# Designs tried in a protein design run: peptides against a protein of PDB entry 4JHK. Part 174

Target 1, 212 residues: chain A of PDB entry 4JHK
Amino acid sequence: EDYKIQSFDLETQKLLKTALKDPGSVDLEKVSSVIVDQSLKDQVFSREAGRICYTIVQAEAKQTNGSVFRRNLLNRLQQEFKAREETRKRSTQEWVCLVSFICNIFDYLKVNNMPMVALVHPVYDCLFRLAQSDALKNEEEVDCLVLQLHRIGDQLEKMNVQLMDELFNLLRDGFLLQEDLSSMGRLLLLEILEFRAGGWKLSDTAQKYYYS

## One batch from the design tools (peptide; made by RFdiffusion4, then SolubleMPNN)

Design b2_p28_5_s2
Fold by OpenDDE base, seed 3:
Structure b2_p28_5_s2 (fold): chain B 212 residues (1-212), chain A 28 residues (1-28)
Amino acid sequence: as target 1 above (212 residues)
Amino acid sequence: MEELEELRRRLRERAVEDWERLAPLEAE
């Protein structure tokens, strides 16, 4: 299986390729750090990062029945999560990349084919932060919020429907009451409200309306 | 507004607790 890692230098590409097939022969702490660092810079890569992380976890489990990579990855993720407000203050781009990465790890890095329970509240905390008034006025943050809900909203709801209800109460209030939303932001909020109301599905008519 | 603030406070606390408690268990 091929992975999209062309954004890395050749040495790092070699490191990642080796980690994917022979994780015991590389420094898995370094590998996890490289993946996190790039995910904080490139939101598109964060999706690929989830797949890469899952593959490395599976490879290590098969090779040594170990979990060194997953432990290091989660430790780094925890550090970035704790610093999320400072990250947001420094760079909106890095903040939305962080949220995207956490959500993608939730989506791909499953334990016994189930989402990691440890990530449920952190993911919701990030989404609630994006749903605050000061974030909803920033189109980049609204884009991130709506994108993640499209990707993992149904899975998150299965983990905690009460938090999802509260989150969408905020989104509805933002759509109805917030005055400084962009036109696109308001459109995206309406779309995601309809998306959930339709069972996390979008009709062909609605798809054309919002994304054509 | 007060209800939302309290919810967010509890959510942040639970997020930290889950990292410390549940992540090690799921890593095994």
Scores: peptide ipSAE 0.364, ipTM 0.882, DockQ to the pose 0.925
Fold by OpenDDE base, seed 5:
Structure b2_p28_5_s2 (fold): chain B 212 residues (1-212), chain A 28 residues (1-28)
Amino acid sequence: as target 1 above (212 residues)
Amino acid sequence: MEELEELRRRLRERAVEDWERLAPLEAE
């Protein structure tokens, strides 16, 4: 399987490739740190990072029955999560990258084919933060929020429908009541409201309306 | 708004707690 790691230097690419094939031969703490660092810089990579992480987890489990990588990954993510408000204040871009990465890990890093329960509330917390008025006025944060809900909304709802209802109450209120939304932001909120209402599916007609 | 703030407060607390409590178990 091919992974998009061309954004790294050659040495790091080699490290990642080795981790994917022979995780026992590399420093998995270093690997996890490198992946997190890059994911905090590149939102596009964060999606691929989820797949990479899952593959490394599987490879390590198969090779040594170990979980060193997953442990280190989660520890680093926890640290970043705890500092999420400081990150948001420092850089909106890094903040949305962090949210994207956590959501992608939730999406890809399954335990016994189930989402990690440990990530459910953290993910919701991030999404609720993005749904606050001060965040909804920022198109970059709205983009992130809507993107994550498109990707993992149905899975999250299955984990806790009450929280999802509360989240979408905020989104509806934002759409209807908030005055400083951008035109695109308002459009995206409407789209995601309709997306969930349609069972987390977008009709062909809606697709053309919103994205063409 | 107060109810929402309370909900978010509890959610933040649960998020940290769950991560600390459950992540080690799921890393086994």
Scores: peptide ipSAE 0.359, ipTM 0.880, DockQ to the pose 0.935
Fold by OpenDDE base, seed 2:
Structure b2_p28_5_s2 (fold): chain B 212 residues (1-212), chain A 28 residues (1-28)
Amino acid sequence: as target 1 above (212 residues)
Amino acid sequence: MEELEELRRRLRERAVEDWERLAPLEAE
């Protein structure tokens, strides 16, 4: 499998490739750190990062029955999560990258083919934060919120439907009641409301309307 | 609104708890 890691220098690319095939031969703490750092800068990579992380986890488990990479990854994620409000204040872009990365890890990093239960509440917390009025007025945050719900909303709902209901109550209220939403933000909220109502599926008509 | 605030508070607490308690177990 090929992975999109062109944003890294050649040495780091080699490190990542080696980690994917022979994780026992590299510093997995460094690998995890590099992946997190890049994911905090690039939302596009964060999606790929999830896949990369899962592959490394599988490779390490198979090779040594170890979990050094996953442990280091989660430790770093925990640190970033704890500092999420500070990150948001410092940079909206970094904040949405953080949310995106956590969501993508939730999506890809399965344990025994199951989502990590430890990530459910953190993910919801991030999404609820994005659903607050001060965030909904920012189109970049709305973009992130809607994107993540498109990607993992169905999985999250299976983990906790009550929280999902509460989240979408906020989104509905934002759509209907909040006055300082951008036109695009309002449109995106409407779309995601319809998306969930349709069983987390987008009709061809809706896709054309919202994204064409 | 109070209910929502309480929900968010509990959610934040659970999120922290999940990281500290559940993540290590899942990471083995």
Scores: peptide ipSAE 0.367, ipTM 0.884, DockQ to the pose 0.899
Fold by OpenDDE base, seed 4:
Structure b2_p28_5_s2 (fold): chain B 212 residues (1-212), chain A 28 residues (1-28)
Amino acid sequence: as target 1 above (212 residues)
Amino acid sequence: MEELEELRRRLRERAVEDWERLAPLEAE
């Protein structure tokens, strides 16, 4: 299976490839750090990173019944999460990359084929932050918010429907009441409201309306 | 608005607690 790791230098690519095949032969702490670092810079890679992380976790489990990679990954994610407000202040791009990465890890990195409970509240916290008025006025943050809800909203709701209800109350209020939303931002909010209302699905007609 | 702010506060606290308590367990 091919993984999109062309953005790394050749040495790092080799490291990642080895981790995917023989995780016991590499420094998995270093591997996790490299993946997180790149995910914070490249939102496109964040999606791929989730898949890569899942594969490494599975490979390590099969090879040594270990969980060194997952432990190091979560430790690094915890550090980045704790600094999320500072990250947002420094760079909106890095902030949305962080949110995207955490959401992708939630999406791909299952424990016993279940979402990691430890990530539920952190994910919701990130999404609630994106749903605040100061964030909704930034189209880049709205894009991130809507994208994540499209990807993991149904899974996240299953973990805590009450928080999802509260989140969408904020989104509805933003859509209806906030004056400094961009036209695209308002459209995206409306779409995601309808998306959830439709059971996290869009009809073909709605798809054409919003994206064609 | 006050209720929302309180909810947000509690959510942040729970997020931190989950990292400290649940993440290590799920990392094993």
Scores: peptide ipSAE 0.366, ipTM 0.882, DockQ to the pose 0.902

Design b2_p28_5_s3
Fold by OpenDDE base, seed 3:
Structure b2_p28_5_s3 (fold): chain B 212 residues (1-212), chain A 28 residues (1-28)
Amino acid sequence: as target 1 above (212 residues)
Amino acid sequence: SSSLEKLRKELRELAVKEWEELAPLEAE
């Protein structure tokens, strides 16, 4: 299977390829660290990272019934999550990469084909942070928020509809009442409001106006 | 429905205009 790991040096690519096929032969803590570090730099990679992580988890489970990689991955994620406010203050780019990565891990790293319950609140906490007024005025954060809701909003709602209602109340209020939103930001909020209202899909008429 | 379509169109046009106006300023 082809994985998008061209951004890594050749040595790291070899490490990742080995982890995907023979996880017991490599330092899985190092592998998890490398994946997290790159995911914090490249939002596009975060999607691929979720798939890579899932594959490594499955490979280790089949090979040794172990969970060393998943444990190290989640521990590192927890550390980054705890420091999310400092990360946001330092770099908006790293912050949205962190959110994207956590959301993608939620999306791909399933337990018994179910989302990891332990990630539900951390994901919502990140999305609620993006829904605050100081974040909604930044298009980069709005882009991230809307993108994640498009990808995993339906799954999150199934886990906790009350939190989703509260989140979208903030988004509605931001759309209607916040003065310092750009027109693009306001348009994105309208789109995601319609997206959820339509059962996490866009109507034909909405599709025309947002993507045509 | 018609009001929503009008709103979508207006926001879209404003978004394009704002980006076009900001692009030269960011390059300076």
Scores: peptide ipSAE 0.156, ipTM 0.705, DockQ to the pose 0.015; fails the geometry check
Fold by OpenDDE base, seed 2:
Structure b2_p28_5_s3 (fold): chain B 212 residues (1-212), chain A 28 residues (1-28)
Amino acid sequence: as target 1 above (212 residues)
Amino acid sequence: SSSLEKLRKELRELAVKEWEELAPLEAE
């Protein structure tokens, strides 16, 4: 399996490759740290990071029945999550990277084929923050929100349908009532409203319209 | 529905227009 880690220096690439195959031979705290750091800078890497993290977790579990990597990863994620408002104020780009990373970890880092329950509320909290009026007026945040809901919305709803209903109430109200949204922002909100209403899939007509 | 389709079309047209108007401003 190919992992895209060319954005790291050669030494770090070697570290990551070793972690993927022989996690017991490397400092897994350091590995988790470099993955989180890069994911906070590169939203595209966040998706790949999820796959990498899952592989390392599985490799460590099989090798030593350990969970050092996952523990360190989640601890770091929790720290970044707690500081999310400061991150958002400092850089919208870093904020959406953080949200993307948390959502991708939720998507990929499953235990016994089940999402980690501990990540459910943090993910929802991030999405709710993106659904606030001050965030909805920023297309970059709307893009992030809609992208994550496309990726993991169905899974999140299964974990807590009440929170999903509340979230989409905010999105509906934003679409209908908020005056300072761009037309693109409104279009994105409309799309995601239709997406959920259609059972987390778009009709052929809608698919063609939004993505042709 | 036809009403929803009309709304999508209108929003898309406006979105394109707004994007074109913002492009010069972002370049400055």
Scores: peptide ipSAE 0.194, ipTM 0.734, DockQ to the pose 0.016; fails the geometry check
Fold by OpenDDE base, seed 1:
Structure b2_p28_5_s3 (fold): chain B 212 residues (1-212), chain A 28 residues (1-28)
Amino acid sequence: as target 1 above (212 residues)
Amino acid sequence: SSSLEKLRKELRELAVKEWEELAPLEAE
């Protein structure tokens, strides 16, 4: 399999490749840290990182029936999550990367083909933060919010419909009532409102308007 | 509804306009 790890130096690439095939032969804490660090810098990589993490988890489970990597990964994610407000204040880009990564881990790192229950509230907390007025005025945050909902919204709703309803109440209110949204922001909110209303898929009419 | 379609069109047009206006500034 080809993994997009060209952004790392050769030594780190070797480390990651080894982790993917023989996780017992490498420092899995270091591997997890490297993946998280890069995911906080590159939102595109964060998507790939989810797949990489899943593969390493599966490889370790197969090799030793262990879960050292997953434990280290989740511990690091928890640390970053706890510091999310500080991260947001420091860098919007790092903040949306963090959200993206957490959502991607939720999407990829499944147990018995089911989402990890432990990640449900952290994911919702991130999305709720993005749905606050001070975040909705930032197009980068709105884009992140809408992107994640497109990717995992249906899964999240299955895990907790009440939280999803509450989240979309905020989005509706933002769309209708918030004055300092960009037109693009409003358009994105409208699109995602219609997306959920359509059963987490776009109607032909909506498809034409938003993506033609 | 026709009203919703009109709103979509208007928002899209405004969004495009705003991006076109911002693009040169971001390139600097």
Scores: peptide ipSAE 0.170, ipTM 0.717, DockQ to the pose 0.016
Fold by OpenDDE base, seed 4:
Structure b2_p28_5_s3 (fold): chain B 212 residues (1-212), chain A 28 residues (1-28)
Amino acid sequence: as target 1 above (212 residues)
Amino acid sequence: SSSLEKLRKELRELAVKEWEELAPLEAE
């Protein structure tokens, strides 16, 4: 399989490739840190990172029945999550990357073909933060919010429908009541509201209006 | 509904207009 790791230096690329094939031969704590660091800088990579992480987890489980990589990854994610408000204040881009990465890990890193329960609340907390009025006025944050809900909204709802209802109450209120939204932001909110209402899919009619 | 369809259209048009207004400014 081809993984998009060209953004790393050659030494790091070698490290990642080795981790993917022979995780027991590398420092998996270092590997996890490298992946997280890059994911915080590159939103495009954050999507690929989920796939990479899943592959490493599976490889380690198969090779040694171990979970060192997953433990280190989750520990680092927890650290970044706890500091999310500071990250947001420092850089909206890094904050959006963090949310994207956490959501992608939730999407890809499944245990027994099920989402990790431990990630449910952290993911919702991030999405709730993006759904606050001060975040909804920023198109970059709205883009992130809507993108993640498109990707994992149906899975998240299955894990906790009450939180999803609360989240979408905020989004509906934002759409209807918040005055300082851009028209694009408002359009995105409407689209995601319709997306969920339609069972996490868009009708042909709605698809035409939003994407044609 | 026709009302929702109209709303989608209006918001789309507004979004395009806002983008067109901002694009030249960002290019400067």
Scores: peptide ipSAE 0.194, ipTM 0.726, DockQ to the pose 0.016

Design b2_p28_5_s4
Fold by OpenDDE base, seed 5:
Structure b2_p28_5_s4 (fold): chain B 212 residues (1-212), chain A 28 residues (1-28)
Amino acid sequence: as target 1 above (212 residues)
Amino acid sequence: SSRLEQLAKELRELSVKEWEELAPLESE
């Protein structure tokens, strides 16, 4: 399989490739740090990073029965999560990258095709933060929120429907009551409300309406 | 296999421990 790691220098690419095939021969703490750092800068890579992380976790488990990479990865994510408000204040871009990465890890880093239960609340906490009025007025944050719900909303709901109901209550209130939403932001909120109401699916017509 | 099941169990348990302080589990 090919992985999208062209954004890294050649030495780092080599490191990542080695980690994917022979994780026992590299510093997996360094590998995890590199992946997290890049994911906090590039939201597109953040999506690919989930797949890369899953592969490394699987490779290490099979090769050495180890969990060094996953431990370091999750520890770093926990640190970034704890500092999320500071990150948001510093850079909206870094904040949405962080949310995206946590959501992607939730999506890809599964054990026997099951989500990690420990990530459910952190993911919801991020989404709830994006659903606050001060975040909903920022189109970049709305984009992130809606994107994640499109990607993992159905999975999250299966893990905790009560939290999802509460989240969408906030989104509905934002759509109906908040006056400083951008036109696109309001449109996206309506779309995601309809998306969930439709069983986490959109018709082709609706998709074209909202995203063309 | 028993080995795969054991690995899956270990992975789940580790994930819970790593995030225990950050996000308490509803089941606990």
Scores: peptide ipSAE 0.027, ipTM 0.544, DockQ to the pose 0.106
Fold by OpenDDE base, seed 4:
Structure b2_p28_5_s4 (fold): chain B 212 residues (1-212), chain A 28 residues (1-28)
Amino acid sequence: as target 1 above (212 residues)
Amino acid sequence: SSRLEQLAKELRELSVKEWEELAPLESE
């Protein structure tokens, strides 16, 4: 498999490649930290990072029946999650990268082909934060929110429909009542509301309208 | 716009349908 890791220096690329094939031969704590650090800087990489993480987890499980990488990864994620408000205050870009990464880990890092239950509440907490009025006025945060819901909304709903209902109540309120939304932000909220209402699918007509 | 109004109407209708479909599950 080809992984998009060209953004790293050559030494780090070698480290990651080794981790993917022979995880027992590298410092998996360091590997996890490197992946998280880069994911906080590059939202595009965060998607690839999920795939990379899954592969390393599977490789370690097969090689040593170990879970050192997963444990370190989740520990780091927990640390970043706990500091999410400070991150948001410091940099909106880093904040949306964090959310994107957590959502991608949720999407890719399956256990017995099921989402990790432990990530459900953290993911919802992030999405709820993006659904607050102070976040909805920022188009970058709305973009992130809508993107994640498109990617994992159906999975999240299956894990906890009550939280999803509460989240979308906030989004409906934002769409209807909030005055300082951008035109694009309002359009995106309408689209995602329609997306869920349609069973996490868009009609061809809707797809053309929102994304053409 | 007329298109947005139409979409808003459709959204409301879909939302009602969604609620009706979920209501039995929520009661369980």
Scores: peptide ipSAE 0.007, ipTM 0.336, DockQ to the pose 0.026
Fold by OpenDDE base, seed 1:
Structure b2_p28_5_s4 (fold): chain B 212 residues (1-212), chain A 28 residues (1-28)
Amino acid sequence: as target 1 above (212 residues)
Amino acid sequence: SSRLEQLAKELRELSVKEWEELAPLESE
């Protein structure tokens, strides 16, 4: 398998490749830190990072029946989550990267093909934060919100439909009542409302309307 | 608005608590 890790230097690339195949031979704490650090800088990598993390977790489990990588990863992620408001104040870009990464970990890092229960409320908390009025006026945050809901909304709803209903009440109110949304932001909110209403699916016609 | 703020606060509290309690169990 090929992973998109060209953004790292050659030494780090080698480290990651080794972790993917022989996790017992590398410092898995260091590996987890490197992945998290890069994910906080590059939202595109955040998606790939989820897949990479899953592979390393599986490789370690198979090799040593260990979970050192997962433990270190989640510990670091928890630290970043706890500091999320400060991160948002410092950098919108880092904030949306953090949200993206948490959502991608939720999506990829499953136990027995089930999402980790511990991540459900943290993910919802991030999405609810993005759904607040001060965030909805920022197109970058709206982009992040809508993207995550497209990716994992159906899974999250299965975990807690009540919270999803509350979240979408906020999105509906934002769409209808908030005056300082960008044109694109308003369009994206409408699209995601229709997306969920359609069973987390989008028709070809709707796709052309909103994204062409 | 007050209800929404309370819900948000509750959600944050739950998210931190559940993560702290459950993450170690799922990571080991």
Scores: peptide ipSAE 0.030, ipTM 0.610, DockQ to the pose 0.920
Fold by OpenDDE base, seed 3:
Structure b2_p28_5_s4 (fold): chain B 212 residues (1-212), chain A 28 residues (1-28)
Amino acid sequence: as target 1 above (212 residues)
Amino acid sequence: SSRLEQLAKELRELSVKEWEELAPLESE
């Protein structure tokens, strides 16, 4: 299995590769910090980080029956989540990377083969923040919002349909009422509204219209 | 819209609390 870690320097790549195969031989706190730091800078990596984290968690569990990596990862993630508004003010790019990373962790890090219940509300909070008027006017934030809903929307709805309904009320209002949306932003909102209405699936016709 | 803003605020508060409750469990 291939992992996208090209954005790291060679020494760090080696560290990550070792963590994936022999987690007991590396400083897993350092590994977790490196992953989080890079996830905040690199959108592509942020989207893939969940899979990498899952692999390390499984490897550590099998090799040493430990959970050091997961604990450190979640602690760091919690710190970043708490500071999310400050991050957003400082850098939209870092903010959307953070959201992407949190969503990936939700998607890949399972507990007893189920999503972590404790991450449901934090994920929704991030999505609700992206659905506010001040965020919807930014294409980068709209893109992030729509992408995450495509990836994990069905899972999130299963966890809490009421919150999903409220979220999509905001998106509908944004689509219909907000005047400073970009053309692409408006198109993306319409697409995601239709996507959910279709049971989190797109028809071939819709797929061609929006993405071809 | 005021209702939606209030909901967003409540959601943020709940999310932080729930995450804080998770941390001790992960340490066990």
Scores: peptide ipSAE 0.029, ipTM 0.593, DockQ to the pose 0.674

